# Peptides against a protein of PDB entry 5EIB, part 109

Target 1, 366 residues: chain A of PDB entry 5EIB
Amino acid sequence: VDLEPGTMDSVRSGPFGQIFRPDNFVFGQSGAGNNWAKGHYTEGAELVDSVLDVVRKESESCDCLQGFQLTHSLGGGTGSGMGTLLISKIREEYPDRIMNTFSVMPSPKVSDTVVEPYNATLSVHQLVENTDETYCIDNEALYDICFRTLKLTTPTYGDLNHLVSATMSGVTTCLRFPGQLNADLRKLAVNMVPFPRLHFFMPGFAPLTSRGSQQYRALTVPELTQQMFDSKNMMAACDPRHGRYLTVAAIFRGRMSMKEVDEQMLNVQNKNSSYFVEWIPNNVKTAVCDIPPRGLKMSATFIGNSTAIQELFKRISEQFTAMFRRKAFLHWYTGEGMDEMEFTEAESNMNDLVSEYQQYQDATAD
Target 2, 366 residues: chain A of PDB entry 5EIB as posed
Amino acid sequence: VDLEPGTMDSVRSGPFGQIFRPDNFVFGQSGAGNNWAKGHYTEGAELVDSVLDVVRKESESCDCLQGFQLTHSLGGGTGSGMGTLLISKIREEYPDRIMNTFSVMPSPKVSDTVVEPYNATLSVHQLVENTDETYSIDNEALYDICFRTLKLTTPTYGDLNHLVSATMSGVTTCLRFPGQLNADLRKLAVNMVPFPRLHFFMPGFAPLTSRGSQQYRALTVPELTQQMFDSKNMMAACDPRHGRYLTVAAIFRGRMSMKEVDEQMLNVQNKNSSYFVEWIPNNVKTAVCDIPPRGLKMSATFIGNSTAIQELFKRISEQFTAMFRRKAFLHWYTGEGMDEMEFTEAESNMNDLVSEYQQYQDATAD

## One batch from the design tools (peptide; made by RFdiffusion4, then SolubleMPNN)

Design b2_p15_2_s1 (from b2_p15_2, 7 letters changed)
Fold by OpenDDE base, seed 4:
Structure b2_p15_2_s1 (fold): chain B 366 residues (1-366), chain A 15 residues (1-15)
Amino acid sequence: as target 1 above (366 residues)
Amino acid sequence: YKPVNPVESPFPRIR
């Protein structure tokens, strides 16, 4: 789905373009112009019913519908505005199904679009209310990984998207292979989301290795385990040491000893015990899948529900506030039928979310 | 080089 036709042509002409049904390509002509309100109230609102018709047809063809997975950006107008409209409409029609998102967070390191903080804040407001599970894929973190870890002096969207694809492949491993931990979206929610509003995940992937170092790096269970818990391997620009893990899932892929995995996972928890809440029992889950990702002997994927994710929301909130105090570009949003009060409501709800994370960070066992 | 967003936007870019 897009509000521009050119993206659909790129997907269709790509190496996997034939995997999608032609009738499932729904697109507009005008685009959203990086305006959330165009995506949500005008251009996106004109297209949403056509998307819902496709969603219904595909849902009816499912033997067992678990839920929905959306991949979108929060900095643009289409992914943010239309994406959150679509989430709302699907939630209304399928209230008993899981809503899962891969939400790409904007960063000034990656994009020069000045209004991205508005689009992101307005989107987060919708995601807090209408999603069950949100993987926060932060362009800040992706850029920093490319620059610092991968030693790319000039990261490209191709480089960032490679990290996104590795992460998405990792977190969906348990859904794609039988007999794994969190084998369905509902079980994932039960294991990862102790409080309904606190459903934003910090994904991480290991190994992350520069091209020059790949041939010299041993892939071992201890190294994978250490890297998964390293802030430098997080796809969200948060330091886990500044918060506490509510829940963690670790997904190992490749031929390895389950005993060694369990030993290393226990060791990392014990070494980092101050960074876990003590009042959620069995809050670390581990899975091992014998099938490695393409091109690797082994990998590990991390899913963290951490109170440190408030750092991401604070960053967006600070950027939002700096623009909103000046009323910068508000007329472009209000001119599309949006009320200025929605900016204030979205800011308030995101600040409330930050406060909730802080409350649970400071909570002790009674 | 920052990844260039190819989308035409009425909003200015951060310089």
Scores: peptide ipSAE 0.066, ipTM 0.624, DockQ to the pose 0.086
Fold by OpenDDE base, seed 5:
Structure b2_p15_2_s1 (fold): chain B 366 residues (1-366), chain A 15 residues (1-15)
Amino acid sequence: as target 1 above (366 residues)
Amino acid sequence: YKPVNPVESPFPRIR
């Protein structure tokens, strides 16, 4: 789905364009112009029913519908505005199904779109209320991984999207292969989300290796485990050491010893025990899938529900507040039928979310 | 090269 035709043409002409049904390409002509309100109230509102018709058709063809997975950006107008409109409409029609998102957080390091803090804040407000689980894929973190870890001097969208695709493949492993932990979206939510509003995940992937170092790297379970818990490997620009893990899932892929995985997972928990809440028993879950990702012998994917995620929301909130105090560009949103009060409500709800994460960070076992 | 958003935005770009 896009409000612009060019994205759909690129997907259709790409090496994987044939995996999607032609009738499932729904697109507009005008775009959202990086305006959340255009995506949510005008251009996106005109297109949403056509998307819902496709969603219904595909849902009816499912033997066992678990829920929905949306991949979108929060900095743009389409992914943010129309994406959150779609989430709302799908939630209304399918209230008993899981709503999962891969939400790409904006960064000034990656995009020069000045209104991204508005689009992100307005989107987070919707995600807090209407999603069950959200993977926070932060362009700030992706850029830093590409530059610092992968040694890419000029990271491209292709490089960032490669990390996104690896992460998405990793976190969906248990959904795609039988006999795994979190084998469905509901089980994932039960294991990862102890409090309904605290459903924002910090994903991570290992191995991350620069091209120059690939030939010298042995892939071992200890190295994967260490890298997976390293703050530099987090796909959200938060330091887990500044917060506490509520829950963790680790998904190992490849031929490895389950015993060795369990030993290394226990060791990393013990070494980092101060960064876990003590009042959630068995809050670390581990899965091993014998099927490695393409091109790797072994990998590990991390899913963390950490109170450190508040650093991401604080960054967005600070940028939002700096613009909103100046009433910068508000007329572009209000001109699309949006109320200025929605900005204040979105800011308030995101600040409440930050406060909730801080409360659970400071909570002790009574 | 920062990935340039190809969309013509009516909003100013951060320089």
Scores: peptide ipSAE 0.056, ipTM 0.593, DockQ to the pose 0.087
Fold by OpenDDE base, seed 2:
Structure b2_p15_2_s1 (fold): chain B 366 residues (1-366), chain A 15 residues (1-15)
Amino acid sequence: as target 1 above (366 residues)
Amino acid sequence: YKPVNPVESPFPRIR
């Protein structure tokens, strides 16, 4: 789905364009112009019914519909505005199904789009209310991984997208292979989300391999475990050492000893016990899948629900507030039928979310 | 013509 045809043409003409049904390409002509309100109230609203018709058709064809997965950006107009409109409409129609998102967070280091803090804040407001699980993927963190860890001198969108694709493959492993922990979206939510509003995850992946680099080095389970918990491997621009993990899931892939995995996972928890809340018992879950990802002998994927994610929301909130106080570009949103009050409501809800994370960070076992 | 916010990306596009 896109409000621009060029993206769809690129996907269709690409090496994997044939994996999608032609009728499932739904697109507009005008784009959103990086305006959330165009995505949500005008251009996106004109297209949403056509998307919902496809969603219904595909949902009816499912033997067992667990829920929905959306991949979108929060800095743009289409992914943010139309994406959150779709989430809302799907939630209304399928209230008992899980809503899962892969949400690309905007960063000033990767985009000069001045209104990204508005688009992100308005999107986060919708995600807090209408999603059950959100993987926070920060382009800044992806860039830093590419530059510092992968030693890419000139990171490309292809390099960033490689990290995203590896992570998405990792976190969906348990959904795609039988007999795993978190074998459905609802079980993942039960294990990862102790409080309904606190459903924003920081993902990570090991080994980190650049596109076209074959790391011939066989990583060990200890090395995978160490890399997976390293702050430098987090795909959200927050330091987990500044917060506490509410919950963690680790998904190992490849032929390895389950005993060794359990030992290393216990060891990393014990070494980092100060970075976990003590009042949530058994808050680390581990899965092992014998099937490695393509091109790797073994991998580990990390999912963290950490109170440190508040750093990401604080950054967005600060940028939002600085623009909103000046009413900068506000007329572009209000001119599409949006109320100024929705900005204040979205800001308030995001600040409440930050306060909730801080409360649970400071909570002690009674 | 509705105002469009320009997209400036520091990242090269995939050719």
Scores: peptide ipSAE 0.030, ipTM 0.494, DockQ to the pose 0.100
Fold by OpenDDE base, seed 1:
Structure b2_p15_2_s1 (fold): chain B 366 residues (1-366), chain A 15 residues (1-15)
Amino acid sequence: as target 1 above (366 residues)
Amino acid sequence: YKPVNPVESPFPRIR
């Protein structure tokens, strides 16, 4: 789905374009122009019913519909505005199904679009209320991984998207292969989301290795475990050491010893015990799939529900506030039928979310 | 070097 035809043409002409049904390509002509309000109230609102018709058709063809997965950006107009409209409409029609998102967070390191903080804040307001699970994929973290860890001097969108694809493949492993922990979206939510509003995840992937070091790096369970819990490997620009994990899931892939995995997972928890809440019992879950990802002997994928995620929301909030105080570009949003009050409500709800994370960070076992 | 989004935006870019 897009409000522009060019993205759909790129997908269709790509190496995997044949995986998607031609009738499932729904697109507009005008685009959103990086305006959330165009995505949500005008251009996106005109297209949403056509998307819902496809969603209904595909849902009816499912033997057992678990829920929905949306991949979108929060900095743009289509992914943010129309994406959140679509989430709302799907939630209304399928209130008993899980809503899962892969939400790409904007960064000034990656994009020069000045209104991204507005689009992101307005989107987060919708995601807090209408999603059950949101993987926070932060373009800032992706850029930093590409530059620092992968030693790419000039990271491209291709390089960032490679990390995104590896992460998405990792976190969906348990859904795609039988006999795993979190084998359905609802079980994932039960294990990962102790509080309904606190459903924003920090993903991570291992191994991350520069091209020059690949030949010298052993892929071992200890190394994967260490790298997976390293703050530098988080796909959200937050330091887990500045917060506490509410819940964690680790997904190992490849032929490895279950005993070794359990030992290493226990060791990393014990070494980092100060960074876990003590009042949520059994808050670390581990899965092992014997099928490795393509091109690797083994991998590990991390899913963290950490109070440190507030650093990401604070960054967006600070950028939002700096623009909103000046009423910068607001006329572009209000001109599409949006009320200025919605900006204030979205800012307030995101600040409340930050406060909720802080509350649970400071909570002790009473 | 920042990746440039190909989307035409009426909004100014941060220079």
Scores: peptide ipSAE 0.060, ipTM 0.614, DockQ to the pose 0.086

Design b2_p15_2_s2 (from b2_p15_2, 5 letters changed)
Fold by OpenDDE base, seed 1:
Order: sequence, then C-alpha cells, then structure tokens
Structure b2_p15_2_s2 (fold): chain B 366 residues (1-366), chain A 15 residues (1-15)
Amino acid sequence: as target 1 above (366 residues)
Amino acid sequence: YVPTNPVESPFPRLP
C-alpha cells in the first residue's frame, strides 16, 4: 500500500515482487507530501476502503487469523497518517485480533524532513491506543549500528533495511516455525506486555559483524547472548542501562545446545539483574529454532520491553515541542481538516506514556 | 547521513 505509484513499481520489479498478488497492490497518485493529515484525513481516507476490501479478502482466506502485521514509517505522511488510519479501521472491524506493527522511528541523522516530529507524535498517539505490539525500529540506532558496528562509512537505506529485514525475520521466527514456545501473536502479547499501553519493544539482532571481521569471529551461544544484550546492539536509540526491562524474549536460531542457551540466558540475567524489574516473575522467555537464517550458522533475536524506551519518546517530544511552540507549518495540517487540539492531545498522550514508563521504572517490590 | 527519498514535499529541509 502507498499513496505514490512509484514505490509499488519498485516492489513489483524487485527480486520478490512476484510473491505478492497483483490485486493486493493498492496505491494512490498524489502521495502524502510528508504530511500526516494528508495520509489520515484526505488522500489516505479516499484509499482506505480499497485497502480494507483487500484486507477482508485475505483475512477470509486464512485458516486461523491471529492478527495483522503492519510495516510503516512514522516520519513520512503515508506510513504514518494512512498507516494509523488503517490500524484504527482494522481494529474496529477485528477487535479480537492482535494488531502488531513494525514502526520505523524518524531521526534527523537519516532524514532532513522538518515535520517528522509532528508525523511521529501524531502516529504514536494512535499506536498507544490501537496496537497490541509495536516494534520500535529507530533509524538513529540503525545508522549508529551501520557506522560503528558494521564499519560502513556512508550507510544507505539499503544497509538500514538489511538490519530491519534481519530483525523482522528474527522476531517472526516462532510464528513461522515450530518451536518449544508455540508462539502465536496473542501469546507474545501475554508474555511481553504486562500493561496494555506499554507495548513498545526494543528489538535487537545478533550476530552483527563488519565484513572485515567476519572471517575471525566464531559464532557461539555465549557471543550471541552477549551481543544481543549489548546496549550498542539495540535497534531503538535508548540505553537499557538507563531503565529496567519489564519483559524480554530471546529467539535463538540454528543447531545449538538447549542446555547451553539456558545457561547463557541465566548468566546474562544474573549479570544484568539490576536492569530487570524484580516484581514481574519469569519475565524472560527463550525460544530455540533449529533452522538458522540464510547465510548464518546461528543467530539470536532480542525483544525488550524496557522503561528506557522513554528516551526515544522524549527525543521525539522535544523536537515536537520546539516546532509546535512556534506553530511551525501547522497550516499544512489544519488545511487538511485537523484541529490544533489534536496536536496537543497527541503530545499529552505521549508525555503520559513517558510518565507511565518512569513510574514502573521506579516501582519496587513491596 | 542517508539521503532522503524523492518524496515531493512543500516543507523546507533541515539545514
């Protein structure tokens, strides 16, 4: 789905374009022009019913519909505005199904689009209310991983998207292959989301190794476990050491000892015990899948629900506030049918979310 | 720095 035709042509002409049904390409002509309001109230609203018709058709063809997975950006107009419109409409029609998102967070290190803080804040307001699970994929963290860890001097969207694809493949492993944890989307939500509004996850993937170092690195369970819990390996630009994990899931892939995995997972929890809440019992889940990803002998994927994710939302909030106090570019949004009150409501709800994370960070066992 | 996608936008760019 897009409000521009050119993106659909790029997907269709790509190496995997043939895996998608031609009838499932729904697109507009005008684009959103990086305006959330065009995505949500005008251009996107004109296209949403056509997308919902496809969603219904594909849902009816499922033997057992668990829920929906949306991949979108929060800095643009289409992924943010139309994406959140779709989430609200799907939630209304399928209230008993899981809404899962892969949400790409904007960064001024990656994009020069001035209104990204508005689009992101308006989107987060919708995601807090209408999603059950949101993987926060932060372009700032992806850029830093590419530059520092992968030793890429000039990271590209291709390099960032490679990390995104590895992460998406990792977190969906338990849904696609039989594992010890017979994970469905609902079981993931039950294990990862102790409080309904606190459903934003920090993903991570291991191994991440520069091309020059690949020949010298043995892939071992201890090394994967150590890298997966490293703050520099998080795909959200926050430091887990500045907060506490509410819940964690680790998904190992490849032929390895279950005993060794359990020992290393216990060791890393004990070593990092100060960074976990003590009042949520059994808050770390581990899965092992014998099938490795393509090109690797083994991998580990991390999913963290941490109060440190408030650093990401604070960054967006600070950028939003700096623009909104000046009423910068608001006429482009209000001209599409928005009220200024919706900006203040979105800012308030995101600040409330930050406050909720801080409350649970400071909470102790009685 | 990653170049932005060729989305037509009425908004100015960051300096």
Scores: peptide ipSAE 0.108, ipTM 0.659, DockQ to the pose 0.088
Fold by OpenDDE base, seed 3:
Parts: sequence; C-alpha cells; structure tokens
Structure b2_p15_2_s2 (fold): chain B 366 residues (1-366), chain A 15 residues (1-15)
Amino acid sequence: as target 1 above (366 residues)
Amino acid sequence: YVPTNPVESPFPRLP
C-alpha cells in the first residue's frame, strides 16, 4: 500500500514482485507530502476503503486469522497517517484480532524532513491505543549500528533495510515454524505485554558482523547471547542499562544445544539482574528453532519490553515540543481537516506513556 | 547522513 505509484512499480519489477497478488497492490497518485494529516484525513482516507476490501478478502481466505502485521514508517505521511488510519479501521472491524506493527521511528541522522517529530508523535498516539504489539525500529539505532558496528562509512537505506529484514525475520520465526515458543501473536502478547499500554518492543539481532571481519564467522551460543543483550545490537535508540526489562524474549536459530542456550540465558539474566524488574516472575522466554537464517549457521533475535524505551519517546517529544511551541507548519496539518487539539492530545498521551514506563521502572516488589 | 528518498513535500529540509 502506498499513496504514490512508484513504490508499487518498484516492488512489481523487483525479484519478488511475482509473489504478491496483483490485486493486492493498492496505491494512490498524489502522495502524502510527509504530512500525517494528508495520510490520515484526506489522501489516505480516500484510499483506505480499497485497502480494507483487500484486507477483508485476504482475511476470509485465512484458515485461522490470528491478527494483522503492519510495516510502516512514522516519519512519512503515508506510513504514519494512512498507516495509523488503517490500524484504527482494522481494529474497529476485527476487535478480537491481534494488531502487530513494525514501526520505523524517524531520526534527523537519516532524514532531513522537518515535520517528522509531528508525524511520529501523532502516530505514537494512535499506536498506544490501537496496537497490541509494536516493534520499535529506530532509524537512529539502525544508522548507528551501520556506522559504528558494521563500519559502513556511508549507510544507505539498503543497509538499514537489511537490518530491518533480519530483525523481522527473527521475531517472526516462532510464527513461521511449528512447535516454538510464542507460536501465535496472542501468546507473544501474553508473554511480552504485562500492561496493555506498555507494548513497545526494543528488538535486537545477532550476529552483527562488519564486512570483511572474520571475528564472528563462527559464533557460539555464549557469543550470540552476549551480543543479543548488548546495547549496541538494539534496533531502538535507547540504552537498556538506563531502564529495566519488564519482559524479554530470545529467539535462537540454528543447530545448537538447548541446554547450552538455557545455561547462557540464565547466566545473562543473573549477570544483568539489576536491569530486570524483580516483581514479574519468569519474564524471560527463550525459543530455539533448528532452522538457521539464510547465510548464517546460527542467529539470535532479541525482543525486549524495557522501560528504557522511554528514551526514544522523550527524544521524539523534545523535538515535537520545540516545533509545536513555535506553531511551526501547523497550518499544513489543520488545512487537511486536522484539529490542533490532536497535537496536544498526542503530546500528552506520549508523555503519559513515558511517565508509566518510569513508574514501573521505579516500582519495587511490595 | 543517509540521502532521503525523493518525496514531494511542501516542508523545508533540515539544514
């Protein structure tokens, strides 16, 4: 789905274009111009019914519909505005189904679009209310991984998208292979989301190997475990050491000893016990899938529900507030039928979310 | 700095 045709043509002409049903390409002509309100109230609102018709058709063809997965950006007008509109409409029609998102957070390190803090804040407001699970894929973290860890001097969207694809493949492993932990979206939500509003995940992936580095060609379970919990491997720009994990899931892939995985997972929890809440019992879940990802002998994917995620929201909130105090560009949003109060409501709800994470960070076992 | 995709936008770019 896009408000521009060019992205659809690129997908169709791509090496995998034939795997998608032609009728499932829904697109506009005008784009959103990086305006959330165009995505949500005008251009996106004109297209949403055509998307919903496809969603209904595909849902009816499912033997057992668990829920929906949306991949979108929060900085652009289409992914943010139309994406959140679509989430709202799907939630209304399918209230008992899981809504899962892969939400790409904007960063000034990656994009020069000035209004991204508005689009992100308005999107987060919708995601808090209308999603059950949101993987925070932060372009700032992706850029920093590419630059610092992968030693890419000039990271590209291709390099960032490679990390995104590895992460998405990792977190969906249990859904794609039978007999795994979190084998359905609802079980994942039960294991990962102790409080309904606190459903924003910090994903991570191991191995992260620089081009030409031989150091990680033969990773061990201990090395995978250590890398997976390293703050440098987090796909969200927050330091888990500045917060506490509410819940964690670890997905190992490849032929390895389950016993060794369990031992290493216990060791990393014990070593990092100060970074976990003590009042949620059995808050770390581990899965092992014998099928490695393509090109790797083994991998580990991390899913963290951490109170440190508030750093990501604080960053966006600070950028938002700095623009909103100046009333910068508001007329472009209000001119699309958006109320100015929606900015203040979105800011308030995101600040409340930050406060909730802080509350649970500071909570002790009574 | 990652070059942004060409999107038609009325909004200015960051300096």
Scores: peptide ipSAE 0.119, ipTM 0.642, DockQ to the pose 0.088
Fold by OpenDDE base, seed 4:
Structure b2_p15_2_s2 (fold): chain B 366 residues (1-366), chain A 15 residues (1-15)
Amino acid sequence: as target 1 above (366 residues)
Amino acid sequence: YVPTNPVESPFPRLP
């Protein structure tokens, strides 16, 4: 789905374009112009019913519909505005199904689009209310990984999207292969989301290796475990040491010893015990899939529900406030039928979410 | 720095 045609042509002409049904390419002509309100109230609202018709048709063809997954950006107008409209409409029609998102957070290091903080804040407000599980894929973190860890001097969207694809493949491993932990979206929610509003995940992937060092790097369970818990391997720009893990899932892929995985996972928990809440029992889950990802012998994927995610929301809030206090560009949003009050409501709800994370960070066992 | 995708936008770029 897009509000411009060029993305559909790019997907269709790509190496996997033929795996998608032609009728499932739904697109507009005008785009959203990086305006959330165009995506949500005008251009996106004109297209959303055509998307819902496709969603209904595909849902009816499912033997057992678990829920929906959306991949979208929060900095643009289409992914943010139309994406959150679509989430709302799907939730209204399918209230008993899981809503899962891969939400790409904007960063000034990656995009120079001035209004991204508005689009992100307005989107987060919708995601708090209308999703069950949100993977926070932060362009800040992706850029930093590409530059610092992968040693790419000038990261591209292709480089960032490679990390996104590896992460998405990792977190969906348990859904795609039988006999795994979190084998369905609802079990994932039960294990990862102890409080309904606190459903924003820090994903991570290992190994992350620069091209120049790939040939010299061993892939071992201890190294994968250590990297997976390293803040530099997080796809969200948060330091887990500044918060506490509510829940963690670790997905190992490849041929390895279960015993060694369990030993290393216990060791990393014990070493980092101060960064876990003590009042959630059995809050770390581990899965091992014998099938490695393409091009690797072994990998580990991390899913963290951490109170440190508030650092991401604080960053967006600070950027939002710096623009909103000046009433910068508001007329472009209000001109599309949006009320100025929705900016204040979205900011308030995101700040409430930050306060909730802080409350649970400071909570002790009685 | 990653160049922004070419999207028609009425908004200025960051300096």
Scores: peptide ipSAE 0.125, ipTM 0.664, DockQ to the pose 0.088
Fold by OpenDDE base, seed 5:
Structure b2_p15_2_s2 (fold): chain B 366 residues (1-366), chain A 15 residues (1-15)
Amino acid sequence: as target 1 above (366 residues)
Amino acid sequence: YVPTNPVESPFPRLP
């Protein structure tokens, strides 16, 4: 789905364009112009019914519909505005199904779009209320990984999207291969989300190796485990050491010893015990899938529900507040039929979310 | 600003 036709042409002409049904390409002509309100109230609102018709058709064809997975950006107008509109409409029609998102967080290191803090804040407000699981994929973290870890001097959207695709493949492993931990979206939510509003995840993928170092790297369970828990490996620009893990899932892929995985996972928890809440028993889950990713002997994917995610929301909130106090560009949003109060509500809800994470970070076992 | 032109990815290319 896009409000611009050119994206659909790029997908169709791509190496996997033929895997999608032609009738499932729903697109507009005008775009959202990086405006959340255009995506949510005008251009996106005109297109949403045609998307819902496709969603219904595909849902009816499912033997067992678990839920929905959305991939979108929060900095743009289409992914943020129309994406959150679509989430709301799907939630209304399918209230008992899981809503899962891969939400790409904006960063000034990646984009110079001035209104990204507005689009992100307005989107987070919707995601807090209408999603069950949200993977926070932060363009700042992706850029930093590409530059620092992968040694790419000039990261591209292609490089960032490779990290996104690897992460998405990793976190969906248990859904795609039978007999694994979190084999359905609801089990994932039960294991990862102890409190309904605190459903924002820090993903990570290992191995991350620069091209120059690939030939020298041994892929071992200890190295995967160590890298997976490294703050520099998080796909969200947060330091887990500044917070506490509420829950963790680790998904190993490839032929490896389950015993070795369990030993390394226990060791990393014990070494980092101060960074876990003690009042959630058995809050670390591990899965091993014998099928490695293409081109790797083994990998590990990390899913963390950490109170450190508040650093990401604080960053967005600070940027939002700096613009909103100046009433910068508000007329672009209000001109699309949006009320200025929705900005204040979204800011307040995101600040409440930050306060909730801090409360649980400071909580001790009674 | 991140360039939109894909450079060589460190990830394995699909054959």
Scores: peptide ipSAE 0.022, ipTM 0.476, DockQ to the pose 0.026

